# Peptides against a protein of PDB entry 5K2M: the designs that were tried, part 117

Target 1, 273 residues: chain A of PDB entry 5K2M
Amino acid sequence: MRIGITYTVLRREEMAIKERAGEFGEVVMLHEDDLLFPGNYDLDVVIIRNVSHFKALYTARLFESEGIPTVNSSRLIFEAGDKLFATLRLAGKVPVPEWKAALSEGGALRVPDSLGYPLVSKPVFGSWGRLLAKVNDRDSLEAVLEHRKWMKNPLYGIHYFQEFVEKPGRDIRSYVIGGEFVGAIYRYSNHWITNTARGGKAEPCSDPEVEELSVKAWEAFGEGALAIDIFESEKGLLVNEVNPNMEFKNAARVTGADMAGKLVEYAVEVAKT

## One batch from the design tools (peptide; made by RFdiffusion4, then SolubleMPNN)

Design b2_p19_6_s2 (from b2_p19_6, 10 letters changed)
Fold by OpenDDE base, seed 3:
Structure b2_p19_6_s2 (fold): chain B 273 residues (1-273), chain A 19 residues (1-19)
Amino acid sequence: as target 1 above (273 residues)
Amino acid sequence: GPFAEEEEELLARAREEVA
């Protein structure tokens, strides 16, 4: 068994994955600078750990073009890494926040007729709450739409909106790998945007409803390793988004779950199919 | 471009976590 690991930065996650992969076979570390295609890679599977969503997506697709399976697959990275495409998968299986998509400014201006105020404007791509806007009124909506007209990337012209969900000062992040629930944490924040990467408190989440919902959310995609972001709302649990390029250092530390081992075990299973 | 800036910020943050 030869296991590739693509990476941009050797984080604690990549170190843990490397260590656990060494128990199953030969490990080949592949920095982004080492990747050139077409290539003659002698690998049974590749674990994708590139930091960039798009670099991860293209790396996965390039290995797949050479007949080498990847974890995650390019299909999963594509569908889960786009907030709108992820919502389309999730909405058929699990409760999600109410949402609208518009393809023009004129369409976007009618979104409050369905969702009301307050609403949240999101880009379909991006991480850590970048370009999230809480829109409380018509004037704020017009301002957000005006700013988007001047953004260079055409994807900013895809207008994705959610209802604003009141949260109890925290959200839930769960992890499902190969259809198995691995663990979950509460992430505490005093801001409506929960961003743990700046030192937010994390605590273990042991809730059977979270476990069941997390597995159902994973089943909407049907493969791979996903981090799942869940809101506690007055309507119950809502699946907000999924992440196919999961950070798990804090979750592994807090829960004691062997997330790196579970990821490697799944990659070995994928290599054998 | 917006993707390059996002990638640079992602990289900067990833490097800060290892430091």
Scores: peptide ipSAE 0.145, ipTM 0.799, DockQ to the pose 0.631
Fold by OpenDDE base, seed 4:
Structure b2_p19_6_s2 (fold): chain B 273 residues (1-273), chain A 19 residues (1-19)
Amino acid sequence: as target 1 above (273 residues)
Amino acid sequence: GPFAEEEEELLARAREEVA
């Protein structure tokens, strides 16, 4: 078994994955600078750990073009890594925050007619709550839309909105790998954006409802390794988003779950299919 | 390019986490 690991930065997650992969076979570390296609890669599977969503997506697709399966697959990265596309999958299986999408400023200005205020404006791509805006009123909406016109990436012209969900000063991050629930954490924050990368505290979450919902959310995609963001709302649990390029160092530390091992085990399973 | 600013920020944050 030859396991490739693509990466941009050797984070704690990549170090843990490398270490665990070494127990299952030969490990080939592939920095982004090492990647050239088409190539003659002698690998049974590749674990995709590129930092950039787009680089991860293209890297996965490039290996797949060489007949090498990836974890996650390019299909999963594409569908789960876009917040709107992920919402489309999730909405058919699990409760999600109310949402609207608009493809123009004129369309976006009508979103409050359906959802009301407050809203959350999200880019369809991005990490760590970047460019999330709480839109409380018309003036704020106009400002966000104006700023989007000046952004260089055309994907910022895809206007994705959610209802603002009141949370109990925390959210839930769960992990499902190959359909198995691996663990979950509470992420505490005094800010409406909860993210441990922004200095939030993490604590273990042991809730059977979270476990069940997390598995159902994973089943909306039906493959791979996903981190799942869940809100505790007045309406109950809501699946906010998923991440096909998950960070898990805090979750692994807090829960004691072998996230890296489970990911490698799944990759080995994928290699055998 | 259209992705440069996003990538630079992602890389910067990733580097800060390993420092």
Scores: peptide ipSAE 0.139, ipTM 0.793, DockQ to the pose 0.851
Fold by OpenDDE base, seed 1:
Structure b2_p19_6_s2 (fold): chain B 273 residues (1-273), chain A 19 residues (1-19)
Amino acid sequence: as target 1 above (273 residues)
Amino acid sequence: GPFAEEEEELLARAREEVA
C-alpha cells in the first residue's frame, strides 16, 4: 500500500495523518510544489490536504484522471465545498436553515418576501465567516448587493441567503469519516459567527442526536471525510454546512478521537475498492 | 483578485498555526 498525502502546509493534521498512514503502508508526502500532471505516480490512494479549496479540488481530479482514488474525491470536494451545492444535498436528507438562492440583484431583493428578516448573506465559497453579513433590513440588503456589484469574481453574483438562526452562544462541529461518527465539539462564541478561527473555546459534545444527524448529513454525500457544522435552534438541530477539507486538531485534542487514524483507515478502504 | 487574496489569507493562517 502506497499512500500519497498532498499538502500546502505541514500542519498538525498533516503530521498526524502522515504518522498514522505509516502504520498502513509506505507514505509519500507531496507538497503542492511537487505536483505536476500528467505524472507517473505509483500510489494506491491520495489523501488530499491542500489548504485551498480549489487546489484541493483540482489536485483530486488530476489524480483521479490517472486512475488514483482520492480522499476526498473531487466530486465530494466540489459539492461539499460550495455552500449552495452542499445545501442542495443536505436539504434532501436533514433539517437545514431556511435558504434562498438568487442569480440577480432583482431576485435577491425579493428574498425577504419569502424568508423575512433577519437574513444571513453568504458567498457560496469562502472560509472563516468571510463576507458573511447579517441583513436586518432593506437598507442593509441593498448595501450588500451594491458591494457585490463591485466584486470582480462572478461567483459573488450568486446570492445565497439563510434565515438568521439564534444560537445558544455556540455551534457544533462534528466529524464523520466513511460513514462513521468520529466525534463532535461545541464551539463557543459571543458573536453570531461561531468560528474557532475567532478564538472560540472548544468543548466535547456528547449528544446522540448530534451523532445521528451527523451520519445522516454525511449520507447526503455518501462518501469521504466531512466536518459538519450544526446549529442548535429553537426548531431543533440544523445542519448549516459541511467542510470536505476539515481542520481537526482542536477536535482531536478535545475529544481524544483518532481522526487522523480514521481518515487513513478510510483511505486504505478506498484504495482496496 | 478575490481568490488570490483568499488563498493568501488561508496560507498565511496555516503558516501562523505551524510557527
Scores: peptide ipSAE 0.114, ipTM 0.786, DockQ to the pose 0.692; fails the geometry check
Fold by OpenDDE base, seed 5:
Structure b2_p19_6_s2 (fold): chain B 273 residues (1-273), chain A 19 residues (1-19)
Amino acid sequence: as target 1 above (273 residues)
Amino acid sequence: GPFAEEEEELLARAREEVA
């Protein structure tokens, strides 16, 4: 078994994955600077750990073009890494925050007619709550839309909105790998954007409803390793988004779950299929 | 462009975590 690991930065996650992969076979570390295609790589599977969503996506697709399976697959990275595409998968299987998408400013201005205020404006791509806006009124909506006109990336013209979900000062991040629930954490924050990368405290989450919902959310995609963000709302649990490029250092530390091991085990299974 | 800035910020944070 030859296991490739693509990476940009050797984080704690990549170190843990490397260490665990060494127990299953020969490990080939592939820094982004080492990647050239076509490359005739002699690998049974590649674990994708590129920091950039797009570099991860293209790297996965390039290995797949050489007949080498990846974890995650380019399909999963594409569908799960886009907030709107992820919502489309999730909405058919699990409760999600009420959402609207518009393809024009004129369409976006009508979103409050159906969802009301407050709203959350999200780009379809991005991490750590980047460019999230709480839109409380018409003036704020107009301002967000005006600013987006001057953003050079055409993807900012895809207007994705959610209802604002009142959260109990925390959210949930769960992890599902190969259809198995691995663990979950509460992320505490006094800000409406909860993220551990922004200084939030993490605590273990042991809730059977979270476990069941997380597995169902994973089943909407049907493959790979996903981090799942869940909101506790007055309506119950809502799946907000998923991440195919999971950070798990804090979750592994807090829960004691062997997330790196589970990821490697899944990659080995993928290599055998 | 926005991708370059996002990638740079992602890289910066990733580097800070390993420092």
Scores: peptide ipSAE 0.127, ipTM 0.792, DockQ to the pose 0.670

Design b2_p19_6_s4 (from b2_p19_6, 9 letters changed)
Fold by OpenDDE base, seed 4:
Structure b2_p19_6_s4 (fold): chain B 273 residues (1-273), chain A 19 residues (1-19)
Amino acid sequence: as target 1 above (273 residues)
Amino acid sequence: SLFDEEIEERIKRAKEEVE
């Protein structure tokens, strides 16, 4: 078994994956600078750990074009890594926050007619709550839309909105790999944006409802390794988003779950399929 | 571009966590 691992930076996750992969076969570390295609790579599977969503997506697709399966697949990265596309999958299977999408400023200005205020403006891509805006009124909405006009990436012209969900000072991040629930954590923050990457505290989450919902959320995609962000709301648990390029160092530390090992095991299974 | 800036920020934070 030859396992490739693509990466931008050798983070704690990549170090753990490398270490665990070594127990299952030969490991080939592939920094982004090492990647050229077509390349005739001699690999049975590639674990995609590029920091950039788009680089991860293209890397996965490029390996797939050479007949090498990836974890995650380019399909999964594409569908799960875009907040709107992920919502489209999730909404048919699990409870999600109410959402609207608009493709123009004029359309976006009508979103409050359906969602009301407050609402949350999200870019369809991004991490660590970057460019999330709590929009409390019309003035704030207009400001967000005006700023988007000056953003160079055309994806910022895709207007994705959610209802603002009141949370109990925390959210939940769960992990499902190959359809198996691996673990979950609470992420605490006094800010409406909860993220451990922003200095939030993490604690273990042991809740059967979270486990069940997490698996169902994963089933909306039907493959791969996903981190799942869940809100505790007055109307129950809501799946906010999923991440096909998951960070798990905090979750692994807090829960003791072998996230890296589970990921490698799944990659080996994919290689054998 | 904001896209490049986002990637650079992610890389920066990733490096800081390993240091």
Scores: peptide ipSAE 0.131, ipTM 0.760, DockQ to the pose 0.692; fails the geometry check
Fold by OpenDDE base, seed 1:
Structure b2_p19_6_s4 (fold): chain B 273 residues (1-273), chain A 19 residues (1-19)
Amino acid sequence: as target 1 above (273 residues)
Amino acid sequence: SLFDEEIEERIKRAKEEVE
């Protein structure tokens, strides 16, 4: 078994993945600078750990074009890594926050007619709560839309909105790999954006409802390794988003779950398929 | 672009975490 691992930065996650992969076969570390295609890669599977969503997506697709399966697949990265595309998958299987998508400013201005205020404006791509806006009124909506108009990336013209979900000062990050629930954490924050990358604390989450919902959320995609963000709302658990390029160092530390090992085990299974 | 800056920031933070 020859396991490739693509990466941008050798983080704790990549180190753990490398270490565990060594138990299953030969490990080939592939820095982004080493990736040229078409290439002659002698690999049975590639674990995709590029930091950039798009670089991860293209890397996965490029390996797949060489007949080498990837974890995650380019399909999964594409669908799960876009908030709107992910919502489209999730909405058919699990409870999600109420949402609307608009493809124009004029359409976006009508979103409150359906969702009311407050709203959350999200870019379809991005990390760590960047460009998330709580929109409390018409004036704020107009301001957000005006600013988006002047942003250079055309993807900012895709307007994705959610209802504002009142959370109990935390959200849940769960991990499902190959359909198996691996673990979950609470992420605490005094801000309505509860991402731990902004200084939130993590604690173990042991909730059977979270586990069940997480697996169902994963089943909406049907493959791969996903981190799943869940809100505790007044109307119950809501799946907010998923991440096909998950960070798990904090979750692994807090829960003791062998997330790296589970990821490698799944990659080995994929290689054998 | 804002997108490029975001990726650069992510990479920067990732490097800081491993240092």
Scores: peptide ipSAE 0.118, ipTM 0.752, DockQ to the pose 0.615
Fold by OpenDDE base, seed 3:
Structure b2_p19_6_s4 (fold): chain B 273 residues (1-273), chain A 19 residues (1-19)
Amino acid sequence: as target 1 above (273 residues)
Amino acid sequence: SLFDEEIEERIKRAKEEVE
C-alpha cells in the first residue's frame, strides 16, 4: 500500500501520521510545492494535511479526479469547513446554537428580531476565532455590517449569526474518526472565544453524553475524520462547529489517545473500498 | 489578502511550535 500525505508544514501531527503510516505501507510525503496536476501519482490513498482550508479542498478534489481517494474527501472538507454548510448538516441531527443567515445588509439588520441580543457574527470561513464579533446592540450590528462592505472577499457578504452562548469558562473539543469516538478535551479560557492556540489549559473530558453527541454530529456528515466543538450551555450540550482539518497534538497528549494511528487506520480502510 | 495573512500566521505559529 502507498499512502500519500499532503502538508504545508511538518507539525507534530504530520510527524505522528507519517510514523504510523509507515507501519501500514510506503509513505509518500507531498509538500504543497510538490503538487502539480494532472499528475501520475501512484497512491492508494492520500491523507490531506494542508493548513489552508481551500488548498486542502482543491488538493482533495484534484486527487479524486485521478481516482485516488482522500481523507478527508473534498465533499467533507467543503461541507464541514464552511460554518453555514456545517450548520445545515448538524441542525437536523443534533442540538446547535440558534442561528440565522442573511444574504444582504437589509436582511442582516432583521436578524435580532429572531435571535435577540447579544448575538455573534461569524464569517462562514476562517479559524482561531478570527472576525468573530459579539454584537450587543443595534449600533454594534451596524458597525460590523459597515466594515464587512469593505472586505474584498465576496464570502464576507454571507452573513451568519448565532445566539451568544454563555459558557462555563471552557468548551469541549472531541474527535470522531470513521464513526468511532477517539477522545475529547476541555479547553479553558477566560475569554468568550476559547482557543488552545492562545495558551489555554487542556484537560481530558470523560463524559458519556459528549461521546454520544459527538458520534451523532459525525453521522450528520457520515464520513471522515472530524474535530467537533461543543458548548456547555444552560440548555445542555450544543454542537457549535466541526473541523475537517483537525489539530490534535494537545488532545493526544492530554488523553493519550492514538489519534494519528486511528486516522491512518481509517485511511487504509478507505483505500480498500 | 485576508486569506493569505491568515495562512501565513497559521504557518508561522506552526513553525514556532516545532522549534
Scores: peptide ipSAE 0.110, ipTM 0.752, DockQ to the pose 0.557; fails the geometry check
Fold by OpenDDE base, seed 5:
Structure b2_p19_6_s4 (fold): chain B 273 residues (1-273), chain A 19 residues (1-19)
Amino acid sequence: as target 1 above (273 residues)
Amino acid sequence: SLFDEEIEERIKRAKEEVE
């Protein structure tokens, strides 16, 4: 078994994956600078750990074009890594926050007619709560839309909105790999944007409802390794988003779950399929 | 890339966590 691992930076996650992969076969570390295509890669599977969403996506697709399966697949990275595309998958399987998408400013201005205020404006791509805006009124909506016009990337013209969900000072991040629930954590924050990358406290989450919902959310995509963000709301649990480029160092530390091992085991399974 | 500033920030943070 020859296992490739693509990476941008050797984080704690990549080091753990490398170590665990060594127990299953020969490990080939592939920094982004090492990747040229087409190439003659002698690998049974590649674990994708590029930091960039797009680099991860293209790297996965390039290996797939050479007949080498990847974890995650390019399909999963594409669908799960876009908040709107992920919502489209999730909405048919699990409860999600109410959402609207608009493809023009004129359409976006009508979103409050359906969602009301306050609402949350999100880019379809992004991490750690970047460019999230809580929109409390019409004036704020107009301001956000005006600013978007001056942003260079055309993807900022895709207007994705959610209802504002009142959370109990925390959210949930769960992990599902190959359809198996691996673990979950609470992330605490005094800000309406909860993220451990912004200094939030993490605690173990042991809730059967979270486990069941997380597996169902994963089943909406049907493959790979996903981190799943869940809100606790007055309406019950809501799946907010998923992440195909999961960070798990805090979750592994807090829960004691072998996230890296589970990922490698799944990759080995994929290689044998 | 399409989100160069975001990627740069992510890489920066990733490096800071390992150093």
Scores: peptide ipSAE 0.107, ipTM 0.748, DockQ to the pose 0.712

Design b2_p19_7_s1 (from b2_p19_7, 13 letters changed)
Fold by OpenDDE base, seed 5:
Structure b2_p19_7_s1 (fold): chain B 273 residues (1-273), chain A 19 residues (1-19)
Amino acid sequence: as target 1 above (273 residues)
Amino acid sequence: DLFELIVKEEEEFIKEFYS
């Protein structure tokens, strides 16, 4: 068994994955600078750990073109890594925050007619709560839309909005790998954006409802390894988003779950399929 | 190139976050 691991930054997660992969076979670490396609890669599976969503997506697709399966697959990275496409998958299976999408400024200005205020403006791509805006009124909506006109990335022209969900000073991040629930944590923050990468504290979450909901959310996609962000709302648990490029160092530390091992085991299973 | 534009933006954020 030869296991490739692509990466941008050697984080604690990548080090853990490398270590565990070594127990199953030969490990080939592939920094982004090492990648050239088409190539002659002698690998049974590749674990995709590129930090960039798009580099991860293209890397996965390129290996797949060489007949090498990836974890995650390019399909999963594409669908789960886009907040709108992920919402489309999730909405049919699990409760999600109310959302609207508009493809023009004129359409976006009508979103409050359905969602009301306050609402949250999100880019369809990105991580770490980047470029999220709480929109409290018409003036702030106009400002957000105006600023987005001057952003060069055309994806900012896809206007994605959610209802603002009042949270109890925390959210939940769960992990499902190969359809199995691995663990979950609470992420605490005094800010309306909860993210441990932004200084939030993590605690173990042991809730059967979270476990059940997390598995259902994973089933909306049907493959791979996903981190799932869940809100505790007045309406109950809501699946906010999923992440196919999951960070898990804090969750692994807090829960004691062998997330790296589970990921490698799943990759080995994929290689044998 | 669209890919170059998008990736460049991501790379800038990555550098900022992990610097």
Scores: peptide ipSAE 0.393, ipTM 0.908, DockQ to the pose 0.803
Fold by OpenDDE base, seed 3:
Structure b2_p19_7_s1 (fold): chain B 273 residues (1-273), chain A 19 residues (1-19)
Amino acid sequence: as target 1 above (273 residues)
Amino acid sequence: DLFELIVKEEEEFIKEFYS
């Protein structure tokens, strides 16, 4: 078994994946600078750990074009890594925050007619809570839309909105790999944007409702390794988003779950199909 | 190129986050 691992930055996650992969076969570390296509890669599977969503997507598709399966697949990265496309998958299977999408400024201005205020404006791409805006009124909405209009990236013209969900000072991050629930954590923050990568405290989450909901959320996509963000709302648990390029250092530390091992085991299974 | 623009913007965010 020959296992490739693509990466941008050698983080604790990539080190753990490399170490666990070595137990199953030969490991080939592939930094982004090492990747040229078409190439004669002698690999049975590639674990995609590029930090960039788009680089991860194209890297996966390029390996697939040479007959090498990837974890995650380019299809999963594409559908899960876009907040709107992910919502479309999730909404048919699990509870999600109320949402609206508009393809014009004029359409976006009518979103509060359905969602009301406050609402949250999100880019369809991105991580770590960047460019999220809590919109409390019409003036704030107009300001966000005006700024988006002058941003160079045309993807900012895809207007995605959610209802603002009041959270109990925390959210939940769960992990499902190959359809198996691996673990979950609470992420605490005094800010409405909760993220452990921004200095939030993490604690273990042992809740059978979270486990069941996480598996159902994964089943909306039906493959791969996903981190799942869940809100504790007045309406119950809501699946906010999923991440096909999961960070798990804090979750592994807090829960003791072998996230890296589970990911490698799944990659080996994919290689054999 | 649109792809290059998108990737470059994301790289700047990544650089900022891991700096």
Scores: peptide ipSAE 0.395, ipTM 0.911, DockQ to the pose 0.770
Fold by OpenDDE base, seed 2:
Structure b2_p19_7_s1 (fold): chain B 273 residues (1-273), chain A 19 residues (1-19)
Amino acid sequence: as target 1 above (273 residues)
Amino acid sequence: DLFELIVKEEEEFIKEFYS
């Protein structure tokens, strides 16, 4: 078994994945600078750990074009890594925050007619809660839309909105790999944006409802390894988003779950398929 | 180039986050 691992930054996660992969076969670490296509890669599977969503997506697709399966697949990265596309998958399977998408400023200005205020404006791409905006009123909406018009990336012209969900000072991040629930944590923050990568504290989450919902959310995509962000709302648990390029150092530390091992085991299974 | 623009922006954010 030859396992490739692509990466941008050698983080705790990549180190753990490398270590566990070594138990199953030969490990080939592939920094982004090492990647050239078309290539003659002698690999049975590649674990995609590029930090960039787009680089991860293209890397996966490029390996797939060489006949090498990836974890995650380019399909999953594409579907899950875009917040709007992920919502489209999730909405048919699990409760999600109410949402609207608009493809113009004029359309976006009508979103409150359906969802009211407050709203959350999200870029369809990106991580670590950047460029999230809580929109409390019309003036704020106009400001966000105006600013986005002058942002250089045209993807900011895809206007994705959610209802603002009141959370109990925390959210839940769960992990499902190959359809199996691996673990979950609470992420605490006094800010409406919760993210342990921004210095939030984490504690184990042991809730059967979270486990069940997490598996159902994963089933909306049907493959791979996903981190799942869940809100505790007044109307119950809501799946906010999923991440096909999960960070799990905090979750692994807090829960003791072998996230890296489970990921590698799944990759080995994929390699054998 | 759209792809170049998107990738560069992501790289900037990555550098900022992991700096």
Scores: peptide ipSAE 0.363, ipTM 0.902, DockQ to the pose 0.728
Fold by OpenDDE base, seed 1:
Structure b2_p19_7_s1 (fold): chain B 273 residues (1-273), chain A 19 residues (1-19)
Amino acid sequence: as target 1 above (273 residues)
Amino acid sequence: DLFELIVKEEEEFIKEFYS
């Protein structure tokens, strides 16, 4: 078994994946600078750990074009890595926050007619809570839309909104790999954005409802390794988003779960298919 | 190139986050 691992930065996650992969076969570390296609890659599977969503997507697709399966697949990265596309998958399977998408400023201005205020404006791409905006009123909506209009990236013209979910000062991040629930954590923050990447505290989450919902959320995509962000709302648990390029160092530390090992095991299974 | 712009912007954010 020859396992490739693509990466941008050798983080704790990549080191753990490398270490665990070594138990299953030969490991080939592939920095982004090493990737040239078409190439003569002698690999049975590639674990995609590029930090960039787009680089991860293209890397996966390029390896697939060489007949080498990837974890995650380019399909999964594409669908799960876009908040709107992910919502489209999730909405038919699990409870999600109420959402609206608009393709114009005029359409976006009508979103409150359905969702009311406050709203959350989200770019369809990006991580770490970047460019999330709590929109409390019409004036704020107009301001956000005006600013989006002048942003150079055309993807900012895809207007994605959610209802503002009042959370108990935390959210949940769970991990499902190959359909198996691996673990979950609470992420605490005094800010309405609870991402631990912005200094939040992580604690173990042991909740059977979270586990069941997480697996169902994963089943909406049906493959790969996903981190799943879940809100605790007055309406119950809501699946907010998924991440096909998950960070798990904090979750692994807090839960003790061998997330890297589970990822590698799944990759080996994919290689054998 | 729009795609170049998208990727470049993402790289800048990544650089900022991991700086």
Scores: peptide ipSAE 0.342, ipTM 0.895, DockQ to the pose 0.811

